Peptides against a protein of PDB entry 2KNC. Designs and how they scored, part 18

Target 1, 74 residues: chain A of PDB entry 2KNC
Amino acid sequence: KGPDILVVLLSVMGAILLIGLAALLIWKLLITIHDRKEFAKFEEERARAKWDTANNPLYKEATSTFTNITYRGT

## One batch from the design tools (peptide; made by RFdiffusion4, then SolubleMPNN)

Design b1_p12_3_s1 (from b1_p12_3, 10 letters changed)
Fold by OpenDDE base, seed 1:
Structure b1_p12_3_s1 (fold): chain B 74 residues (1-74), chain A 12 residues (1-12)
Amino acid sequence: as target 1 above (74 residues)
Amino acid sequence: LVEELIRLLLAL
């Protein structure tokens, strides 16, 4: 019995679809891994910049409490 | 590659 031409055509079409889907999954996985590595690097650099700011002897807190000496709460 | 896969599918 020769291979059923319909079975061969459906099998080839299915194989092309599976290869296309696999390529898209690999592509998405590579991008996701790349983006996670870049984001981790960015968060590490941001963490270092926060530590450097916290240890800066010129750092003045943005909040200055001014006691109004003339404010007698009467 | 694709021709070998088609030959394998035709041999099955």
Scores: peptide ipSAE 0.038, ipTM 0.646, DockQ to the pose 0.112
Fold by OpenDDE base, seed 3:
Structure b1_p12_3_s1 (fold): chain B 74 residues (1-74), chain A 12 residues (1-12)
Amino acid sequence: as target 1 above (74 residues)
Amino acid sequence: LVEELIRLLLAL
């Protein structure tokens, strides 16, 4: 039984589509992993920069707790 | 590699 030329053509087309889809999935996966690692690094660097700013002796806390001396709680 | 893939394809 000679190879059905139609089966060969459909198999080649299917293989090309699967390779293209696999390449896109790998590319998307690599970008997604890279982006998550980069974002995690940026959030760590931002958290560190915030900590360094909070420990700066020139940093004035934006939140001042004022005790109302006239508040006699009933 | 490509020849083995073609052989596998022709064996289906």
Scores: peptide ipSAE 0.033, ipTM 0.623, DockQ to the pose 0.166
Fold by OpenDDE base, seed 5:
Structure b1_p12_3_s1 (fold): chain B 74 residues (1-74), chain A 12 residues (1-12)
Amino acid sequence: as target 1 above (74 residues)
Amino acid sequence: LVEELIRLLLAL
């Protein structure tokens, strides 16, 4: 009995659909991994730039809060 | 998977 031409046709259509879906999933996974690595680097660089701005020896805080450790609020 | 599907198709 030759393979039912309908079964062959449906199997080929199913295989094409599965290959297309697999390719989209791989593509989405690669982009998601890439974007997460790039975003993590960008946030690290932004955090470092913020820390460097906060520790900039030219940045005088407009408010120096001296906690007087001897201030017993009497 | 693909080889088993081909074997099933050839067995029909």
Scores: peptide ipSAE 0.030, ipTM 0.602, DockQ to the pose 0.153
Fold by OpenDDE base, seed 4:
Structure b1_p12_3_s1 (fold): chain B 74 residues (1-74), chain A 12 residues (1-12)
Amino acid sequence: as target 1 above (74 residues)
Amino acid sequence: LVEELIRLLLAL
């Protein structure tokens, strides 16, 4: 049976579309994995910076507590 | 999947 030229053309068109879609999905997956790894690294660096701030003897709390000396608690 | 599609195409 000679190849049905219409079936061959439709199969080639379908294959090109599927390859294109698969390439876009792989590309999106690679970016998503990359971005998640980078975000995890940034959260780790942020966590380390918080630990360094907590252990930094030069860190002074931005809050100063003033005792109002005129407040005689009734 | 791809090989089965190729086999189907070659069997036409």
Scores: peptide ipSAE 0.032, ipTM 0.617, DockQ to the pose 0.187

Design b1_p12_3_s2 (from b1_p12_3, 11 letters changed)
Fold by OpenDDE base, seed 2:
Structure b1_p12_3_s2 (fold): chain B 74 residues (1-74), chain A 12 residues (1-12)
Amino acid sequence: as target 1 above (74 residues)
Amino acid sequence: LVKELIEKLLSL
């Protein structure tokens, strides 16, 4: 069978579309992995900052619990 | 290389 020009053209078009789609998927995957790593780092830094604040000797809790030893539940 | 690829595509 002689060269089917339509098959060649469709195969080239299909290859270009597949390469373009693959490049977009790789790009999106790289961004998604980067953003997830950066977000995880941000949440770790935020958690660490909360722990550092909890260890701050100037931090006073707004709520104090006192045991009333004279409370005879009525 | 390119000719062999075309020949394979044309054999389908």
Scores: peptide ipSAE 0.046, ipTM 0.692, DockQ to the pose 0.117
Fold by OpenDDE base, seed 1:
Order: sequence, then C-alpha cells, then structure tokens
Structure b1_p12_3_s2 (fold): chain B 74 residues (1-74), chain A 12 residues (1-12)
Amino acid sequence: as target 1 above (74 residues)
Amino acid sequence: LVKELIEKLLSL
C-alpha cells in the first residue's frame, strides 16, 4: 500500500501529543514527590518544636481560666 | 532512528 500521508501526519501529531502528555505527567509526579518530602520534613520540624515547647519550663498556657468569685449561679 | 520509525509506519 502506498504511504497514506494522512495516517503519517496523524500518527506524528499523536506521538507529539503523547510525548507532551508524558512529560507533563513526569513533571507533576516529580513535583508531587518533592512537595511530599518537604511537607514530611516540615511536619517533623513542627513536631520537634512542639516537644521543645512542652519541655520548656517557661511555657505559659495561652488560656487562663478566671473564676469569678462573685458568681453564685442564682 | 526517526527515519526507520517513519519507514515502519509507511510499511503498514
């Protein structure tokens, strides 16, 4: 069968689109893996900072409970 | 490489 020029053009166009799509998927995957690693590091650092705060003898709770001595509930 | 792929496509 002689070369179907239309089939060749469509196949080349399809191949370019598939390569472009594959490149975008790889790029998105790399970013997602990077972001997950950075987020895991951030959560580890945040966990350490919470532990350090809990062991700080100067830590004062932000919430203070004041008992109103004049409130008799009547 | 690309020429061989085109020749293979042309042979279908």
Scores: peptide ipSAE 0.047, ipTM 0.696, DockQ to the pose 0.106
Fold by OpenDDE base, seed 3:
Structure b1_p12_3_s2 (fold): chain B 74 residues (1-74), chain A 12 residues (1-12)
Amino acid sequence: as target 1 above (74 residues)
Amino acid sequence: LVKELIEKLLSL
């Protein structure tokens, strides 16, 4: 079969599109993995900071339970 | 490699 120039052109265009799409998918995957690791680290650091604060003898709990004296439950 | 890929594409 003689060289079909149209098949060659379409194959090259398809290859470029597939390479571009693959690069975008790899990039998105890398970012998604990075962001999940960074978020997990942030939540660990936040949990540690909360623990350190809870053990601080100068920490006053911000939660004041106000009993509403006017609430007569029906 | 590239020539073999082109030959395979051209044989379709």
Scores: peptide ipSAE 0.042, ipTM 0.675, DockQ to the pose 0.126
Fold by OpenDDE base, seed 5:
Structure b1_p12_3_s2 (fold): chain B 74 residues (1-74), chain A 12 residues (1-12)
Amino acid sequence: as target 1 above (74 residues)
Amino acid sequence: LVKELIEKLLSL
């Protein structure tokens, strides 16, 4: 039985679609891993900058909250 | 693998 030309054509089309889908999945995976690493670094740098600002000896907090431990809300 | 798949497709 000679190769059914229809089966060959459908198999080639299916293979092209699968390769295209696999390439898109790999591409999306690489971008997602890259973006997560970059975002994690950015959030770490932002957190450090916030901590450095909070620990800046020139930073005077606008409000000082004193908890009076002797205040019994009578 | 690919050759065996082609041979199976050609044997239909």
Scores: peptide ipSAE 0.041, ipTM 0.674, DockQ to the pose 0.147

Design b1_p12_3_s3 (from b1_p12_3, 11 letters changed)
Fold by OpenDDE base, seed 5:
Parts: sequence; structure tokens; C-alpha cells
Structure b1_p12_3_s3 (fold): chain B 74 residues (1-74), chain A 12 residues (1-12)
Amino acid sequence: as target 1 above (74 residues)
Amino acid sequence: LVDELIEKLLSL
């Protein structure tokens, strides 16, 4: 049986499409991992900046909550 | 793998 030229052509086309799809999936995965690591660092730095602001001795909160230890809720 | 697939495709 001679090679079915149509089967060969369709298989090559299918292989190219699968390689292209695999490359896009790998690319998407790499970007997603990179972006999540960068976002996690950014959120950590932002959290630290918020904590540093809250712990800054020059930061005076507009509202001071005094818990009266002697308040017995009568 | 690829060569075996090509040989199988050529044997059809």
C-alpha cells in the first residue's frame, strides 16, 4: 500500500497544531507563575509598608480606643 | 517514536 499522502499531510498539520498549542500552554504557564510570584512580593511589600506606617511613632491614629478594664457591663 | 509513527503512516 503506497503512503496515503492525505494521511501524511493531516498528521503533519495535526502535529504542528499540537506543538503550537503546547508552546502556548507552556508560555501561559510560565507567565502565570511569574506574575503570581511578582504579585505575592508586591502584596508583601505593601503589607510591610502598612505595618511600618502603623508602627511609625509619628503616626497618630485619629481614633484612640480605650478599653476600660474596670467596665463590668452593668 | 516519530520515526515509528512515520513508518506506520507510510505503511497504510
Scores: peptide ipSAE 0.040, ipTM 0.664, DockQ to the pose 0.139
Fold by OpenDDE base, seed 4:
Structure b1_p12_3_s3 (fold): chain B 74 residues (1-74), chain A 12 residues (1-12)
Amino acid sequence: as target 1 above (74 residues)
Amino acid sequence: LVDELIEKLLSL
């Protein structure tokens, strides 16, 4: 049986399309993983900066507690 | 693997 030229051409075209789609999916997956890791690192660094701000000795809580001097608890 | 697939394809 001589090679069916049409079968060979269609199979090569199909293989090229599948390889192209696979390459795009791999590329998108790598970018998505990279971006998620970078975003997670950025959020961790921002969270640490917020905790350092909470340890700032200049931070005064907006809540002041006043003891009512006239409250003689019965 | 690829060569065997090509041979199978060419045998059709």
Scores: peptide ipSAE 0.040, ipTM 0.665, DockQ to the pose 0.174
Fold by OpenDDE base, seed 3:
Structure b1_p12_3_s3 (fold): chain B 74 residues (1-74), chain A 12 residues (1-12)
Amino acid sequence: as target 1 above (74 residues)
Amino acid sequence: LVDELIEKLLSL
């Protein structure tokens, strides 16, 4: 079979498109993994900050459980 | 590399 120039051109175009798409997918994957790790760290730091605040005797968690004394459970 | 890829593509 003689060299089909159309097959070569289409294969090169297809390869460039696939490389571009692969690069975008890898980039998106790396960002998504980074973002999930950073978010997990942020939630851990927030949980620690909340714990430190809860142990601060100046921060009375005003969880006033208003027991509605008028709720006679019938 | 590119030439070998082209040769492989041309062999199909």
Scores: peptide ipSAE 0.046, ipTM 0.683, DockQ to the pose 0.150
Fold by OpenDDE base, seed 1:
Structure b1_p12_3_s3 (fold): chain B 74 residues (1-74), chain A 12 residues (1-12)
Amino acid sequence: as target 1 above (74 residues)
Amino acid sequence: LVDELIEKLLSL
């Protein structure tokens, strides 16, 4: 049977669509991996900043607990 | 490349 020109055209169109979809998936995967690495770095830097704050001798807690020695719960 | 792919598709 001679080449069905319609089958050839549809197969070429399908191949182009599949290549385009594959390229988008690869692009999305690369971005996702990049964003996860940057986020992990950001969380590490944020963790270090919290540790540095905890070791800062100038740090004063925003809340202080006062014990009322006269409170007898009566 | 594209022509060879078309020829391969046409041979199926």
Scores: peptide ipSAE 0.050, ipTM 0.694, DockQ to the pose 0.122

Design b1_p12_3_s4 (from b1_p12_3, 11 letters changed)
Fold by OpenDDE base, seed 3:
Structure b1_p12_3_s4 (fold): chain B 74 residues (1-74), chain A 12 residues (1-12)
Amino acid sequence: as target 1 above (74 residues)
Amino acid sequence: LVLELIKKLLEL
């Protein structure tokens, strides 16, 4: 049976498409892993920055309770 | 790799 030239052409086209799809999937996977690691690092750095701010003796709490001395609650 | 795949496809 001679090689079906059509089967060879379709298999080569299919192989090129599969390699392209595999490369895109690997690329997407690498980006997704990188993005998750970067996000986890940013959340850790943000948590640390909040801790450092809370222990800073120069930090004034943004919440000042002003008791209105003129408010005589009826 | 690719050349061996093409050879296997040509033998089918």
Scores: peptide ipSAE 0.042, ipTM 0.684, DockQ to the pose 0.120
Fold by OpenDDE base, seed 5:
Structure b1_p12_3_s4 (fold): chain B 74 residues (1-74), chain A 12 residues (1-12)
Amino acid sequence: as target 1 above (74 residues)
Amino acid sequence: LVLELIKKLLEL
């Protein structure tokens, strides 16, 4: 039975669509992995900068809590 | 892949 020309046409069209979809999925996956790695580095650097600011010996906290060890609340 | 599929379809 000769190949139904419609079956060949539909299979080729389906293959092109699947290749296009696969390429888009791979591209989206690569971008998503890249962006997550870059964002994780940015948040680490931002966290480090916040910690370095908190540990800056020139940063005097506006509120120093003095625990008066002699305060017996009586 | 696509060429092999076309060949298999051509043998049917």
Scores: peptide ipSAE 0.046, ipTM 0.692, DockQ to the pose 0.160
Fold by OpenDDE base, seed 1:
Structure b1_p12_3_s4 (fold): chain B 74 residues (1-74), chain A 12 residues (1-12)
Amino acid sequence: as target 1 above (74 residues)
Amino acid sequence: LVLELIKKLLEL
């Protein structure tokens, strides 16, 4: 009995769909890995910039508490 | 690739 022509057609269609799906999954995985590496680099650069700003001797906190020495609460 | 797979399935 030769292979059923319908089974051959369905198997070829299934193989094309599986190859297409595998290619999309690989593509999505590569993008996701790329984006995660680039984001990790960005967060490292941002962390370094934050540490450098925190150790800047010219950085004055935006909030200065002035104690008014003449304020005797009545 | 796909044509070789079809040939291999047709030989079964």
Scores: peptide ipSAE 0.050, ipTM 0.706, DockQ to the pose 0.121
Fold by OpenDDE base, seed 2:
Structure b1_p12_3_s4 (fold): chain B 74 residues (1-74), chain A 12 residues (1-12)
Amino acid sequence: as target 1 above (74 residues)
Amino acid sequence: LVLELIKKLLEL
């Protein structure tokens, strides 16, 4: 009995769908890895910018603590 | 690949 033409057509369609799905999964995986690395870099740069602003010699703290030497707490 | 799969399926 020659190959069932329906089995051949369904197997070719299934192979094309599997290749298309595999390509989409690989593409999504590559994007997801790229975006996570880029986001981690942006958060590191943002953290570094916050540390650099905290060490800014022009930043004067709005709060000054003075020890009152004459305050004998009664 | 796809053409070889078709040939192999056509031999069955």
Scores: peptide ipSAE 0.050, ipTM 0.710, DockQ to the pose 0.152

Design b1_p12_4_s1 (from b1_p12_4, 11 letters changed)
Fold by OpenDDE base, seed 2:
Structure b1_p12_4_s1 (fold): chain B 74 residues (1-74), chain A 12 residues (1-12)
Amino acid sequence: as target 1 above (74 residues)
Amino acid sequence: LVEELIKKLLEL
């Protein structure tokens, strides 16, 4: 029985496809982990900037509450 | 390396 050339070709094609798919999955995983770490850092820096602004004695709130002295709540 | 892999595949 000679070597089935079709089985060899299909096995090589299958191996190349599996290696390519594995490389794409590893690449996507690395990017996803990188992007999540970068996003977490940016949200931490944004949170720190908001806290620093809230503790700034020069920060004037954009909203002021006025008590309506004529409002008699029933 | 590739030739040895092909030889092993041809023995199956």
Scores: peptide ipSAE 0.039, ipTM 0.674, DockQ to the pose 0.112
Fold by OpenDDE base, seed 5:
Structure b1_p12_4_s1 (fold): chain B 74 residues (1-74), chain A 12 residues (1-12)
Amino acid sequence: as target 1 above (74 residues)
Amino acid sequence: LVEELIKKLLEL
């Protein structure tokens, strides 16, 4: 049978579309992995800054809980 | 691979 020109054209078009879609998926995956790693570092730095503030001997909490040992709730 | 696929498509 001679080459069905329609089958060849459809196969080439399908291959181009699949390659394009695969490239977009790979690109999106790489970006998503990069962004998640950067966000995780940012949240770690923010967590460290919070802990460093909490452990800073110069940090005076705005609220001091005074446990009144003499308060019998009677 | 691609050339063999094209050859098989040309045999149809």
Scores: peptide ipSAE 0.034, ipTM 0.652, DockQ to the pose 0.148
Fold by OpenDDE base, seed 3:
Structure b1_p12_4_s1 (fold): chain B 74 residues (1-74), chain A 12 residues (1-12)
Amino acid sequence: as target 1 above (74 residues)
Amino acid sequence: LVEELIKKLLEL
């Protein structure tokens, strides 16, 4: 069978498209892994900051519950 | 490498 020039052209085009798609999938995978690690670190740092704040004797809770004695709920 | 890949593609 002589070289089918159409098969060669389509195979090269297909290979370029597959390489491009593979590169995009690898890139997306790397970003997704990075973002999950960064988010996990952020939640750990936030949990630590909350713990440090709770143990600070100078921390005054911003939320004070005032019971309005004059509020007769209808 | 590239020539062997091209030969395998031309045999299919």
Scores: peptide ipSAE 0.033, ipTM 0.644, DockQ to the pose 0.114
Fold by OpenDDE base, seed 1:
Structure b1_p12_4_s1 (fold): chain B 74 residues (1-74), chain A 12 residues (1-12)
Amino acid sequence: as target 1 above (74 residues)
Amino acid sequence: LVEELIKKLLEL
């Protein structure tokens, strides 16, 4: 039984496709891990900035609730 | 390397 040239060609094509797919999966995984680490750092810095703002004695809330004491709901 | 892989695949 000589080597089936079609089986060899299909096996080489399959190997190239699997290597390409594996490379894309590794690349996507590396980016996803990088982005999650950078986002976690950004959220930590943003949390620190909120804590510093909350402890600032000059911070005035942008929302002032005025209760109209003359509002008698008829 | 690739030629050895092809030879091993041809033995199957």
Scores: peptide ipSAE 0.038, ipTM 0.668, DockQ to the pose 0.115

Design b1_p12_4_s2 (from b1_p12_4, 11 letters changed)
Fold by OpenDDE base, seed 4:
Structure b1_p12_4_s2 (fold): chain B 74 residues (1-74), chain A 12 residues (1-12)
Amino acid sequence: as target 1 above (74 residues)
Amino acid sequence: LVEELVELLRKL
């Protein structure tokens, strides 16, 4: 019996759609893994920069607490 | 998957 031409056409269309969806999923997965690795590296560099800042004797905090010795709480 | 599809097509 010759192949049903409609079944062949639908199977080819389905295969193309599945390959396209699989390629998009693989692409999204690769980007997501890449971005997570880059973000992890950025957070490690940020953690190092905080440690280096804590050990830097030239670091002046932008916030200075002044106790107003003349404040009589009335 | 591809071979199973080809076998399904061969049974038609």
Scores: peptide ipSAE 0.041, ipTM 0.646, DockQ to the pose 0.185
Fold by OpenDDE base, seed 3:
Structure b1_p12_4_s2 (fold): chain B 74 residues (1-74), chain A 12 residues (1-12)
Amino acid sequence: as target 1 above (74 residues)
Amino acid sequence: LVEELVELLRKL
């Protein structure tokens, strides 16, 4: 039947496009979940490193704020 | 999924 061949071709093309779109959505979802887990781990490791630094008796702060009492800002 | 797609194609 002539109209049935066009409907079959359009349905196969539509199915391929939907599978491709579904694969891209799954891929994006997996990356987004991975990135959020890695970022959460990175923030936990940074928090731990800050605590370990604060408890290290050999840690000397590289910045010292000195207020010059003789500096009258203009 | 594949069988449902083949059944839909068979109804057309």
Scores: peptide ipSAE 0.041, ipTM 0.653, DockQ to the pose 0.173
Fold by OpenDDE base, seed 1:
Structure b1_p12_4_s2 (fold): chain B 74 residues (1-74), chain A 12 residues (1-12)
Amino acid sequence: as target 1 above (74 residues)
Amino acid sequence: LVEELVELLRKL
C-alpha cells in the first residue's frame, strides 16, 4: 500500500502549520518574558527616583492641605 | 531535521 499522496501532502502541511504556530508561541513567550524583566527594572528605577525625591529638601509637595478653622461639624 | 521528518513520513 503506497502512502496516499494526499496523506503525505496533508501531513507536511500540518507539520509546517504546527512549526509556524510553535515559533509564534516561542516568540510571544520570549517577548513577554523580556517585557516583564524590563518593566520590573523600570519600576525599580522609578521607585529609587521617588525615594531620592523624598530626601530632596527642595521638594515641595503639590498637595497643599488648607485647614478650614471655621468648619464646625454639626 | 527535514531528513528525519521525511523518514518518519516513509514509515507511515
Scores: peptide ipSAE 0.042, ipTM 0.663, DockQ to the pose 0.153
Fold by OpenDDE base, seed 2:
Structure b1_p12_4_s2 (fold): chain B 74 residues (1-74), chain A 12 residues (1-12)
Amino acid sequence: as target 1 above (74 residues)
Amino acid sequence: LVEELVELLRKL
């Protein structure tokens, strides 16, 4: 009984497809981990810039709160 | 993986 040429071809095609799929999954995983680390760094830098602005003695808040002492909430 | 594939091919 010679080797079933169809089974050999299908097994080689299946192996190539599995290797290609595994490579794409690894690539996507590496990108996703990279992007999450870069995004976390960006949000940390943005948070630091907000703190530096809040500690700047020249920064004036655009919102002023006035307590109306005559307002009886009725 | 590669060895298992070679063993499968050898059994055909």
Scores: peptide ipSAE 0.043, ipTM 0.662, DockQ to the pose 0.211

Design b1_p12_4_s3 (from b1_p12_4, 12 letters changed)
Fold by OpenDDE base, seed 3:
Formats: sequence, structure tokens, C-alpha cells
Structure b1_p12_4_s3 (fold): chain B 74 residues (1-74), chain A 12 residues (1-12)
Amino acid sequence: as target 1 above (74 residues)
Amino acid sequence: LLLELIKLLLEL
């Protein structure tokens, strides 16, 4: 049976498409892993920055409870 | 690689 030139052509086209799809999937996977690691780092840095702000002796809480001395609740 | 793949496909 001679090689079916059509089967060879379709298999080469299929292989090129599969390689292209595999490259896109690998690229998407690498980006997704990178993005998740970067996001986790940003959330850790944000949590640390909040902790450092809470322990800063110069940090005055923005919440001053002013009791209005003129408010006699009836 | 590509030439070996073509050979493998030609043997099928």
C-alpha cells in the first residue's frame, strides 16, 4: 500500500495544530502559575504592611470618639 | 525531530 499522500498531509497538518495548541496551553499554564504566585506575594506584602502600620507608635487611630457633652439623650 | 516524525508517519 503506497503511503496515502492525503493521510500524510492531514497528519502533518494535525501535528502542527497539536504543537501550536500544546505551546498555547503551556504558555497559559506558566502565566496562570506566575499570576497566582505574584498575587500570593502581593497579599503577603499587604498583610505585612498592615501589621507594620498597626505597630507604628506614630499611628493615631483615625477614629476619635467625640462624646457630644451637649447631647442629653432624652 | 520534524524529519523523524515525517518518517514515522510515512512508515504508518
Scores: peptide ipSAE 0.040, ipTM 0.670, DockQ to the pose 0.117
Fold by OpenDDE base, seed 5:
Structure b1_p12_4_s3 (fold): chain B 74 residues (1-74), chain A 12 residues (1-12)
Amino acid sequence: as target 1 above (74 residues)
Amino acid sequence: LLLELIKLLLEL
């Protein structure tokens, strides 16, 4: 039976659509992996900067809680 | 892949 020209045409169109969809999925996956790695680094640097600010020897906490060990609440 | 599919469709 000669190849149904319609089946060949639909198969080629389907293949083009699948290749296009696969390319978009790969592209989206690569971006998503890149952005998550960059965001994780940014949040780590921001966390480190917050910790470094909290441990800054020039940062005097506005509230020093002195636990008076001699305060027997009697 | 696509060329093999076209060949398979041509053989049917």
Scores: peptide ipSAE 0.036, ipTM 0.658, DockQ to the pose 0.160
Fold by OpenDDE base, seed 1:
Structure b1_p12_4_s3 (fold): chain B 74 residues (1-74), chain A 12 residues (1-12)
Amino acid sequence: as target 1 above (74 residues)
Amino acid sequence: LLLELIKLLLEL
């Protein structure tokens, strides 16, 4: 019995669809890994900048509590 | 490529 021409056509169509789907999955995976690495680098740089700002000896907190020593509450 | 895959599948 020669190969069923319909089985060959369906298998070729299935193979093309599987290759296309695999290529899209690989592409999405590569982008996702790239974006996660770039985002992790950005968050590390942002964390370093936040730590450096927090240890800046010139940084005065925007809130200074002045105790008025002359304020005797009546 | 695609024609070679079809030939390989036709030989199976």
Scores: peptide ipSAE 0.041, ipTM 0.675, DockQ to the pose 0.115
Fold by OpenDDE base, seed 2:
Structure b1_p12_4_s3 (fold): chain B 74 residues (1-74), chain A 12 residues (1-12)
Amino acid sequence: as target 1 above (74 residues)
Amino acid sequence: LLLELIKLLLEL
């Protein structure tokens, strides 16, 4: 009795669906790893830019603290 | 590929 033609058709369809699903999972994994690496790089560059602006020698703090030598807090 | 897989499954 040859293999049931319906079992062969269903097995081929199942194999195609599994290969398609595996390809989509691999693609999604690659994108997710890429996006996480790119996001981490952008946050590092943003952090570096914030540190460089904090050490900018042209940045004068708008607030100057003066110690009033004459103020003896009673 | 697909034709070879179908042949392999048809020989089983």
Scores: peptide ipSAE 0.041, ipTM 0.680, DockQ to the pose 0.135

Design b1_p12_4_s4 (from b1_p12_4, 11 letters changed)
Fold by OpenDDE base, seed 5:
Structure b1_p12_4_s4 (fold): chain B 74 residues (1-74), chain A 12 residues (1-12)
Amino acid sequence: as target 1 above (74 residues)
Amino acid sequence: LVLELIRLLLEL
């Protein structure tokens, strides 16, 4: 019964460590997935705001390229 | 797994 008690203690310690590690990994994974979804949403909103600013009918580009249809370069 | 280890432990 001596080797059995040591195997028991090591198995219980190993199980506690594995459960603790698994819980930390699951927690870290959930946070990482959440943060990536929130960041992707923020970047999409920022991209939309940039596109809305570029398409803002009040935003007159300082450079209007007038293609003069009458400019036959001769 | 953990329950089987506990059972194996209780059987010893």
Scores: peptide ipSAE 0.035, ipTM 0.635, DockQ to the pose 0.187
Fold by OpenDDE base, seed 4:
Structure b1_p12_4_s4 (fold): chain B 74 residues (1-74), chain A 12 residues (1-12)
Amino acid sequence: as target 1 above (74 residues)
Amino acid sequence: LVLELIRLLLEL
């Protein structure tokens, strides 16, 4: 029986659509993996920056506690 | 792949 031209056309269209969808899924997966690696690096750098801020000898706390030496609590 | 699938479908 000769090839059903409609089955051939539908199979070619289906194959093109599946390749297009697969390419978009692969692209989205690659971006998602890239962004997660970059975000993990950013959170590591942010964690390091917090440790460096805790040890920063240039950080003067905006709050100075003044002990009033003249306060004799009556 | 797609060309081989088309060949297989043309042989049916």
Scores: peptide ipSAE 0.042, ipTM 0.659, DockQ to the pose 0.135
Fold by OpenDDE base, seed 3:
Structure b1_p12_4_s4 (fold): chain B 74 residues (1-74), chain A 12 residues (1-12)
Amino acid sequence: as target 1 above (74 residues)
Amino acid sequence: LVLELIRLLLEL
């Protein structure tokens, strides 16, 4: 049985499409892993920056709740 | 790679 020229053509076309799809999946996977690592690093840096801001002895939280003892809410 | 895939497909 000679190789059916149609089967060879369809298999080559299928292989090219599968390689293209595999390359796109690998690319998407690499981007998704990179983005998750960068986002995790960004959230760690933000958490650290918030901690450093909270420990700044020059940042007195201006929220002294002055309970005005004279305000009897009617 | 591509030539070897074509060869494997021609042997099937």
Scores: peptide ipSAE 0.039, ipTM 0.650, DockQ to the pose 0.146
Fold by OpenDDE base, seed 1:
Structure b1_p12_4_s4 (fold): chain B 74 residues (1-74), chain A 12 residues (1-12)
Amino acid sequence: as target 1 above (74 residues)
Amino acid sequence: LVLELIRLLLEL
């Protein structure tokens, strides 16, 4: 009994679909890992830039609370 | 690739 020609055709079609799906999943996974590594680097650089800006000795907060020492509430 | 897979399936 040779392999049923229909079983061979369906198996080849199934294998092509599985290889195509696997290639798309691998491609999506590689992009997602790349983008997350690059984004994590950009977020670390932004975090470092915020920390360096927060420790800038020239940074005066836009809100200076002046306590008027001469204000005796009558 | 596809032709080798067809050969492998025909040998099975």
Scores: peptide ipSAE 0.042, ipTM 0.660, DockQ to the pose 0.137

